# Designs tried in a protein design run: peptides against a protein of PDB entry 4ASU. Part 340

Target 1, 270 residues: chain A of PDB entry 4ASU
Amino acid sequence: ATLKDITRRLKSIKNIQKITKSMKMVAAAKYARAERELKPARVYGVGSLALYEKADIKTPEDKKKHLIIGVSSDRGLCGAIHSSVAKQMKSEAANLAAAGKEVKIIGVGDKIRSILHRTHSDQFLVTFKEVGRRPPTFGDASVIALELLNSGYEFDEGSIIFNRFRSVISYKTEEKPIFSLDTISSAESMSIYDDIDADVLRNYQEYSLANIIYYSLKESTTSEQSARMTAMDNASKNASEMIDKLTLTFNRTRQAVITKELIEIISGAA
Target 2, 83 residues: chain B of PDB entry 4ASU
Amino acid sequence: FTFASPTQVFFNSANVRQVDVPTQTGAFGILAAHVPTLQVLRPGLVVVHAEDGTTSKYFVSSGSVTVNADSSVQLLAEEAVTL

## One batch from the design tools (peptide; made by RFdiffusion4, then SolubleMPNN)

Design b2_p30_7_s1 (from b2_p30_7, 15 letters changed)
Fold by OpenDDE base, seed 2:
Structure b2_p30_7_s1 (fold): chain B 270 residues (1-270), chain C 83 residues (1-83), chain A 30 residues (1-30)
Amino acid sequence: as target 1 above (270 residues)
Amino acid sequence: as target 2 above (83 residues)
Amino acid sequence: PVPKPESDSLPQTEEERAEVMERFREWLAL
């Protein structure tokens, strides 16, 4: 490589390193906020799931309609955040299909659609875009919940798949159940609950869905920002190493060129 | 007893004597060993009676309340403020 | 004259930024 080529490459990598460092800082700031906001959201979300966990709601085998909600975002450069969710979605969809279930998919964030479009395009009901630019709000979750409920797809059971935040260096893709109003109302385990007005139960389920979606968004956001921060840190380190290598190469090449020029001058061959 | 909004936790797995909640069907008190039930909150006053006799008041906008068979209670408000 | 490494300048134009981002994506794919 010529000195010019090395210089160009050095400049490019240095610029990349600046970008990755900047992105790391931005991700760090967003992570700090997300982690703080996740604390109450987790209590809230886990509280909403408590009924389903405690009631041990079972969906009859004759019920065939299953909904998969994958939660991620529109933004890349966050390691395996999107692929992990998509992989779990794909696995779940395949298992359900093998069991004779009808599967429909909702993507929260454009990246889910981007990954699964080729193989699962016919199963997608809707994709929510513009996710991940701003911290998710309960209002956002409510909009998603409402859109789902108004989609006309009468699912019996569903799964919401998202990355649960563990630590700054760890997340886990998890699945939580979603149940239709009919499934809950017909569940034998729900008989212990006093005469619940049908309207009350419907409203309750709407809240429950919104709550779970909100929770999943908060977990996903925190996981994503943490993963992005780590990814950008790794990228910055890799760039640094490459810069060092190229700098050494540049210096050696420069010395060789100078030496050659000096020899040519001294020999009169230039 | 768990009482939370999306942004704030007021009680997390706490033992309380009684919780008064405003529901769409009317206000009711959740006592120890209350029968399992599900309700939707209407805007109104939540009153938490602690075991020590202290009373805390909250205003909630909407939400849900769940009383489970194990006597656990989840009060989940969309918005809540301490009064 | 042997060229010196040019100073680190961040992309200032949208086009330059796009080019850097493309290179960045390629680099990250490695």
Scores: peptide ipSAE 0.028, ipTM 0.813, DockQ to the pose 0.012
Fold by OpenDDE base, seed 4:
Structure b2_p30_7_s1 (fold): chain B 270 residues (1-270), chain C 83 residues (1-83), chain A 30 residues (1-30)
Amino acid sequence: as target 1 above (270 residues)
Amino acid sequence: as target 2 above (83 residues)
Amino acid sequence: PVPKPESDSLPQTEEERAEVMERFREWLAL
């Protein structure tokens, strides 16, 4: 490689390092905010899931329609965040299909669609785009919930798949159940709940779905920003190492060129 | 007893004496060993009566309230403010 | 004259930025 080639490569990698450092700082700021907002959101979301855990709602085996909601975002450069969700979605879809269930998929974030489009295009109901530019709000979750309920797909049971935040260095892809109004209303375990009006139950279910989606978005966002911060840090370190290697190569090549020129001058060949 | 909005937690697994909630079908009081029920909140006043006799008042917009068989209660409001 | 590594000017144009990002994606895939 010529000195010019090495210099060009050095310049390119230095620019990449600047970008990755900048992205790390942006991700760090977003992470800090997301983590603060996750604290109440987790209490709120876990509270919403309490009914499903306590009531032990079971879907009859003859019910075949299953909805999978994958939660991620539109933005890349965050390690395995999207692929982890997609992998879990694929696994769940395959297991359900093997059990004779009909599976439909909703993607929250364009990256899910991008990964699953080739293999699962026929199973997609809708993909929500423009996810991840701004912190998710309860309003956003409500819109998603409403769109899901109005999708025309009358599912019996569903699964929401998202990355739960554990720490700045750890997340886990998890699945939480969602149930249709019909499944909840027909569940034997719900018989202990007194005086549930059908309209009340419908409204309750709408809130429950919005609550769970909101929770999943907050967990996902926090996980994503943390993962991006880590990914950008790693990229910056890798760039630094490459810069060091190329700098050494540059210095060696420079010395060789100088030596060659000196020899040519001394020998009278130039 | 858990009482939270998406952005704020007021009570997290706390023991309380009574919670008065505004529902679409009317206001009701949640006492110890209340029968399991599901309700939807209407805009109105939530009053939490602590075991020590203190009362706290909150205004809530919409949301849900769940009373489970194990006496756990989840009050989840879309918006809530302390009064 | 051995060219001094010129100053790290950040890509100023959208095209330059896009090119850098493309190279970056390629580099991350390696």
Scores: peptide ipSAE 0.024, ipTM 0.817, DockQ to the pose 0.013
Fold by OpenDDE base, seed 3:
Structure b2_p30_7_s1 (fold): chain B 270 residues (1-270), chain C 83 residues (1-83), chain A 30 residues (1-30)
Amino acid sequence: as target 1 above (270 residues)
Amino acid sequence: as target 2 above (83 residues)
Amino acid sequence: PVPKPESDSLPQTEEERAEVMERFREWLAL
């Protein structure tokens, strides 16, 4: 490689390092906010799931329509955040198919679609884009919930798959159940709940779905920002190492060029 | 008893004497041994009666309330403010 | 004279940013 080539590479990597450092700082700021907003969201979301856990809602075996909601974002450069969700979605879809279930997929965030498009394109009902530019709001979750309920796909049960935040260095892909209104209304375990009006139950289910989606979005966002911060830190370190290596190579090459020029001058070959 | 909005937690697995909630069908009081039920909130006042006799008031928007067989209660409001 | 690597400023234009991001993606693929 010529000195010019090395210099060009050095310049390029230095620019990349500046970008990764900047992205790290942005991710750190977004993470701090997300983590703060996750605390109440977790209590709220876990509260919404309490009914399903306590009542042990079961879907009859004859019910075949299953919905998988994968929660991620549109934004890359966050390590295994998207691939972890997609992997779990694939596994769940395969297991359900093996059990004779019909599977449809909703993607929250374009990255899910990007990963699953080749193998699962026919199973996608809808993909929500423009996820990850701003912190998710309850309004956003409500829109997603409404779109799902109005999609025309009469699912019996479903699952929402998202990354649960554990720490700055750890997340876990989790699955939570989603049930249709019909499944909830017909569940034997719901018999203990007194005289629930059908309209009340419908409204309740709408809130429940929105609540769970909101919770999943908050967990996902916090996990993503943390992972991005780590990824950008790693990229910055890798860039630094490459800069050091190239700098050494540059210095050696420079010396070699000088030596060659001197020899040419001395030998009269110049 | 858990009472939360998406952005704020008011009670998290707390023991309370009574909670008065505004529902679409009317206001009702939740006591320790209340029958399991599901209700949807209407805009209105929530009154939490603590075991020590203190009373806290909140204004809530829409949402849900769940009373489970184990006497656990989840009051989840879209928006809530302390009064 | 061997040119010293000059530290360029961050890309200011959207086009420049896109170009750098493309190079960055290529770099990450290696």
Scores: peptide ipSAE 0.041, ipTM 0.830, DockQ to the pose 0.013; fails the geometry check
Fold by OpenDDE base, seed 1:
Structure b2_p30_7_s1 (fold): chain B 270 residues (1-270), chain C 83 residues (1-83), chain A 30 residues (1-30)
Amino acid sequence: as target 1 above (270 residues)
Amino acid sequence: as target 2 above (83 residues)
Amino acid sequence: PVPKPESDSLPQTEEERAEVMERFREWLAL
C-alpha cells in the first residue's frame, strides 16, 4: 500500500470513529430517558396482562387463525436487536404452521419487514414505519391497536414478540399473548366475572391491546438504545485499534520511502 | 391494588380499604371481597380509601379496572392526576 | 512531500453525514 492509500484509509476510519462516538453519546442519552420511562410503563403493562395470566385464557384447538406482532424499529446499528425478534417470529410461525394454523404477521418497524419479506411476504398484513426516531407514546400504541382491530383479519389468538430489557448489557426476546374479543368472551374461565356487558368487554379489550403494545414498545426501545450504545462503543474501539495499526504502517512506510530516496541520491540513480 | 397510568404509578400492589371508580355503567365502590368484574372508566373522580383512614382523590380520563377472583385490583388509566 | 494523515471535522450537514454513514456501512462489511 502507498502512503497515499494509507492516509486515505486513516482519514476514513477517523471520520467513522467520530460518528460512532457521537452516536454512542446520543444512544446513551436516549437510553437514560427510556429506562426512566420504562419503570411506570412496566407496571402499567404487567397490570394489563394480569387478567390473562390469572384467568388462564385458553384458545380452543379448533381455532386456526393466529396473529404474530413483531416489535422493533426502523433504525440499524444496534447489534442483534432486530435479528433476535425476527428469529423468534420465524420459529413461532413455523411451529404454528406445523400445527395446521393460519399465520399472519404485523411488523412494528421497517427492519422486521426487511428481514422477513423474502420468506414471509405473503403472511404480512401491515408494517408500521417511522418507529424509533422519538420515544413511543400511548397514542402511538393506540393507533397500532386500532389498525390491527380494523384490519379485517379475524384472528382467534396471537403473539406479540419483543425484546424485554434486563440490563444495559442484556435483553431477552419474549412473547406475550393477545386474544380476540370472541376468544375472551367464549372462554370458560371468564364465567366468574360478573355479568359483563358486550360493549364493555369490547372497549376493555381495545384498551388491553393498546396497553400491551405500549408496554412492548417501551421494552423494545430501552433494549435497542442500550444495544446501540454498546455497538457504537465497540465500533469506536475497533476503529481506534485500526487507526493505531495503520499509523504504525504509515510510519514504517514513510521511513522506507525516505531511505529509498536517500539511497537513490547517494548512488546517483535517477 | 395497583393504580397506574402509562407514565406514572400511584399504587403498586398496595392494600386499600376501598376504591371508588367512575365507570361507563356507573360509579361503584370496590371493597376487599368484591366479586370479579371488568369495567371501563369514564372521565371522573377516583377516590382511594386507605386502611389508615386517609383518602386520596384523582381525576382520570379513561381506562379500565379489573377485579380478580384473588381480590387483586388493577386500575389502569390513560391519564390520571392527583387532586 | 510525504503525505500526513489529517482528520476531518465532524460532519455538520445531512449530506456529509450520509456520506460518512455509507463509508461506515462499507467498513463494517469488511
Scores: peptide ipSAE 0.100, ipTM 0.845, DockQ to the pose 0.013; fails the geometry check

Design b2_p30_7_s2 (from b2_p30_7, 13 letters changed)
Fold by OpenDDE base, seed 2:
Structure b2_p30_7_s2 (fold): chain B 270 residues (1-270), chain C 83 residues (1-83), chain A 30 residues (1-30)
Amino acid sequence: as target 1 above (270 residues)
Amino acid sequence: as target 2 above (83 residues)
Amino acid sequence: PVPKPKSDRLPQTEEEREEVRELFRKALAA
């Protein structure tokens, strides 16, 4: 490689490093906020799931409609965040199909659609976009929940799949159950709950769904920002190493050129 | 007893004597060993009676309350403020 | 082909919500 080529490559990598460093800082800021906001959201979300865990709601085998909600975002450059969710969605969809279930999919975030569109296009109901630019709000979750519940789509049970935040260096793709009003109402385990008005139960379900979606969004966001921060840090380090290597190569090449020129001058061969 | 909004936690797995909640079907007090129930909150006052006799008041906008068979209670408000 | 939302944002207006509902209906009829 000529000195010019090395210089061009150095410049390019340095520019990439600047971009990745900048993105790291942005991700770090967003992560710090997300982590702070996740604390109450987790208590809130886990609280919302308590009924389903305690009541041990079971869906009869004759009920075949299963909804999968995959939670991710629109933004890339965050490692395996999207692929992890998509992988679990695929696995779940395949397992359910093998069990004779009808599977429909909702994507939260455009990346889910981008990954699954070719293989699962017929199963997609809708994809919600504009996820990841701003922190998700309870209002956002409520909109998703209400649109689903008012869509006319009937499901018996479902799964919400998202990345749960563990630490700055770790997340885990998890699944939480969602249930239809009919499934909840007909569950034998719910008989211990006193005479619940149908309207009350409907409203309760709306809140429950919104709560779970909100929780999943907060977990996903925190995981994503952390993963992006890590990814950008790794990219920056890799760029730094390459810069060092190329700089050494440049210096060696430059010295060789100078030496050659000096020899030519001294020898009179030029 | 857990009482939280999406943005704030007021109680997390706490032991309380009584919680008064405003529901769409009416206000009721949740005591120890209350029968399992599900309710939806209406805008109003939540009153938490602690074991030490202290009382805390909150305003809630909407949400849900769950009383489970194991006496666990989840009060989840969309918006809540301390009074 | 799965119908695509016209908007790149979450539905905020009733009109946008209705559009999303229509997408669900189309997807279910598919």
Scores: peptide ipSAE 0.042, ipTM 0.820, DockQ to the pose 0.131; fails the geometry check
Fold by OpenDDE base, seed 5:
Structure b2_p30_7_s2 (fold): chain B 270 residues (1-270), chain C 83 residues (1-83), chain A 30 residues (1-30)
Amino acid sequence: as target 1 above (270 residues)
Amino acid sequence: as target 2 above (83 residues)
Amino acid sequence: PVPKPKSDRLPQTEEEREEVRELFRKALAA
């Protein structure tokens, strides 16, 4: 490589390092906000899931329609955030299909569609976009919930798959159950609950679904920003190491050129 | 007893004496060992009676309340503010 | 092809929600 080539490469890598450093700072700011907002959201969301856990709602085996909601975002450069969700979705879809279930998929975030489009395009109902540019709101979750409930797809049971935040360096892809109104209303375990008006139960289910979606979005966002921050930090470090290596190469090459020129001058071979 | 909105937690697995909630079918009081039920909130006043006799008041917009067989209660409001 | 909203954002208006509903209906009919 010529000195010119090395210099060009150095300039390019330095520019990349500047970009990755900037992106790291942006991700850090977004992470800090997301983590603060996740604290109440987790209590809220876990509270909403408590019914399903305590009531031990079971879907009858003869019910075959299963919905998978994958929660991610539109933005890349965040490590395995999207692929982890997609992997779990694929696994769940395969397991359900093997059990004779009909599987439909909703993607929250464009990256889910991008990964699963080729293999699962026929199973997708809809993909929601513009996830990750702004922090998700309860309104956003409500819109998704309402669209699902009003879609006309009569699922019996569902799974929401998302990345749960653990720490700055750790997330875990998790699955939580979603049940249809009919499944909840017909569940034997629900018999202990006092006579619940059908309209009340419908409205309750709407809130429950919105709550769970909101929770999943907040977990996903926090995990994503943390992962992006880590990815950008790693990229910046890698760029730094490469700059050091190239600088060394540049210096060695420059010395070699100088030595060659001196030898040519001394030898008269010029 | 858990009482939260998407943005704020008021009670997290706390022991309380009584919670008065505004529901679409009417306001009711949740006492210890209340029968399991599901209700939807209407805009109105939530009153939490602590075991020490302290009373706290909140305004809620909408949401849900769950009373479970194990006497756990989840009050989840879309919006809530302390009064 | 996977149905997607015309808008790149989440539906916020009733009109946009109806468009999404239509996409669901199309997906279910497929």
Scores: peptide ipSAE 0.025, ipTM 0.823, DockQ to the pose 0.134
Fold by OpenDDE base, seed 3:
Parts: C-alpha cells; structure tokens; sequence
Structure b2_p30_7_s2 (fold): chain B 270 residues (1-270), chain C 83 residues (1-83), chain A 30 residues (1-30)
C-alpha cells in the first residue's frame, strides 16, 4: 500500500470514529430519558398483566389461531436487539406450528420484517414502521392496539415478544401473553369475577392490549438505546485500534520510502 | 393497591383502607376483601383513603380497575393528576 | 407479498386507519 492509500484509509476510519462517537452520545441521551420513563411504565405494564397472571387464563387446545407481536424498531446499529427478538419469534412460531396452531405475525418496527421476510413473509399481517425516532407514547400503543383489534383477524391467543431492560449492559428477550375477548370471556378462571358487562369487558380488553404494547415499547426502547450506546462505544474503540495500527504502518512505510529514495540518489538511479 | 398512569406512579403495592373510583356503571368504593371485579373508568374523581385516615384526591381520565381474589387492586388510568 | 401502507408512519387520521384496515383485509385474504 502506498502512503497515499494509507492516508486515505486513516482519514476514512477517523471519520467513522467521529460518527460512532456522535452516535454514542445521542444514544446515551436517549437511554437516560428512556430509563427514566421506563420506571412508571413498568409499574403500569406489570399492573396490566396482573389479571392474566392471577387468573391463570388458559386458552382451550381446540383454539388454533395464534398471534405473535414482535417489538423492536426501524433503527440498526444496536447489537443483537433485533435478532434476539426475531430468534424468539422464530422459535415460538415453529413450536406453535408443530402443535398444529395457525400463526400470524405483527411486526412493530421494520427490522423484524427485514429479518423474517424470507422465511415468514406469508405469516405477516402488518408491520408498523417509523418506530424508534421518538420515544413511544401511549397514543402510539393505542393506535397499534386498535389496528390489531380492528384488523379482522380473530386470534384466540397471542404472544408479545420484546427485550426487557435489565441494566445498561444487559437485556432479556421476554414473552407476555395476549388474549382475545372471547378467550377471556370464556375462561373458567374468570368466573370468580362478578357479573361483567360485555361492553365493559371489551373496553377493558382494549385498554389491556394498549397497556401491554406500551409497556413492551418502553422496555424495548430502553434496551435498544443501551445496546446502541455499547455498540457505538465498541465501534469507536475498534476504530481507535485500527488507527493506531495504520499509523504505525504509515510511519514504517514512510521510512521505507525515504530509504528507497536515498538509495536511488546514492546509486544514481534517480 | 397499585395506582398508576403510563407516566406516573401514585401507589405501588400499597395498603389502603378504601378507594373510591368512577366507573361506567357508577362510582363505587373498593374496600378490603371486595369481591373480584373488572371495571372501566370514566373521567372523574378517585379518592384514596389511607389507613392513617388521610385522604388523597385524583382526577382520572379513561382506564381500568381490577379487583382480584387476593384483594390486590390495579387502578390504571390513561391520565391522572393529583388534586 | 404483504401490502404496505402508503405512509411509513403510524396512521393518524381515520382515513389512514381505514387504509391500514384494508391492507389487513387484503393480507388475510391472500
């Protein structure tokens, strides 16, 4: 490689490092906000799931329609955030198919579709895009919930898959159940609940779905920003190491060029 | 007793004496050992009666309230504000 | 192929929501 080639490469890597450092700072700011907003969202979301956990709602085996909602975003450069969700979705879909269930998929964020398009395109109902530019709101979750409920797909039960935030260096892909109105209404475990009006139960279910989606979005966002921050830090470090190596190579090459020129001068070949 | 909105937590697994909630079927009081029920909130006043006799008032928008068999209560409002 | 919305953003208007619903219907019919 010529000195010119090395210099060009150095310049390129330095530019990449500037970009990754900038992205790290942006991710850090978004992470701080997301983590703060996750605290109440987690209490709210866990509260919404309490009924299903305590009532131990079960779907009859004869019910075959299962919905998988994968939650991520449109944005890359965040390590294994999207692939972890996709992996869990694939596993769940395969298990359900093996059990004779019909599986349909909803993607929240375009990255899920991008990963699963080749193998699961026929199972996708819809993908919600423009996820991840701004922090998710309850309004966003409500829109998703309403679109799902009005989709015409009459699922019996489902799973929402997302990354739960643990710490700045750790997340875990988790699954939470979602149930149709019919499944909730017919569940034997619900018999202990007093006479519930059908309209009330419908509205309750709508809120429940929106609540769970909102919670999942908040967990996902926090996990993603943390992972991106880490990924950008690693990229910056890798760039730094490469710069150091190339700088050494540059210095050696420069010395060799000088030596060659001197030899040519001395030998009269120049 | 848990009372939260998407953005704020008011009570998290707290013990309270009574909670008055506005529902579509009317306002009712949730006491200790209330029968399990599910209700949807109407915009209105929530009153939390603490064990020490203090009362706190909140205005809530839409949402849900769940009373479970174990006497746990989840009051989840889309929006809530302290009065 | 699953039909895609005209807009990449979440539907904000009733018209946009109806468009998404139509996409769902088409996807389910396929």
Amino acid sequence: as target 1 above (270 residues)
Amino acid sequence: as target 2 above (83 residues)
Amino acid sequence: PVPKPKSDRLPQTEEEREEVRELFRKALAA
Scores: peptide ipSAE 0.027, ipTM 0.822, DockQ to the pose 0.130
Fold by OpenDDE base, seed 4:
Structure b2_p30_7_s2 (fold): chain B 270 residues (1-270), chain C 83 residues (1-83), chain A 30 residues (1-30)
Amino acid sequence: as target 1 above (270 residues)
Amino acid sequence: as target 2 above (83 residues)
Amino acid sequence: PVPKPKSDRLPQTEEEREEVRELFRKALAA
């Protein structure tokens, strides 16, 4: 490689390093906010899931319609965040299909669609875009919940798949159940709940869905920002190492050129 | 007893004597060993009676309340403020 | 009197959300 080639490559990598460092700082700021907002959101979301855990709602085997909601975002450069969710969605879809269930998919975030569109296009109902630019709000979750409930797809049960935040260096893709109004209403375990009006139960279910979606969005966002911060840090370190290597190569090449020129002068060949 | 909004936690697995909640079907008091029930909140006043006799008041916009068979209670409001 | 929402369902429109917010504001001013 010529000195010019090495110089051009150095310049390119230095620019990439600047970008990755900047992105790391942005991700760090977003992570700090997301983590703070996740604390109450987790209590809120876990509280909403408590009913399903305690009531042990079972869907009859003859009920075949299953909805998968994958929660992620539109933004890349965050390691395995999107692929982890997509992988679990694929696995769940395959398992359900093998069990004779009809599977439909909703994607929260365009990256889910981007990964699954080729293999699961026929199963997608809707994809929510413009996710990840701003921190998710309860209003956002409510809109998603309403769109789902108004989608016309009458599912019996479902799964929401998202990355749960563990720490700045760890997340885990998890699945939580969602149930249709009919499934909840018909569940034997619900018999212990006294005189629940159908309208009350419907409204309750709407809140429950919004709550769970909100929780999943907050977990996902925190996980994503943390993962992006880590990914950008790694990219910056890799760029730094490459810069060092190329700088050494540049210096060696420069010395070789000088030596060659000196030899040509001394030998009288130039 | 858990009482939270999406942005704030007021009670987390706390022991309380009584919680008065405004529901769409009417206000009711949740006592110890209350029968399991599901209700939807209407905008109104939540009153939490602590075991020590202290009373805390909150305004909630909407949400849900769950009383489980194990006597656990989840009060989840879309918006809530301390009064 | 406790403010009552116009709808018993989760607010689905921005208008409905604003109505809920307004009820909340009125209650706090109270």
Scores: peptide ipSAE 0.029, ipTM 0.816, DockQ to the pose 0.067; fails the geometry check

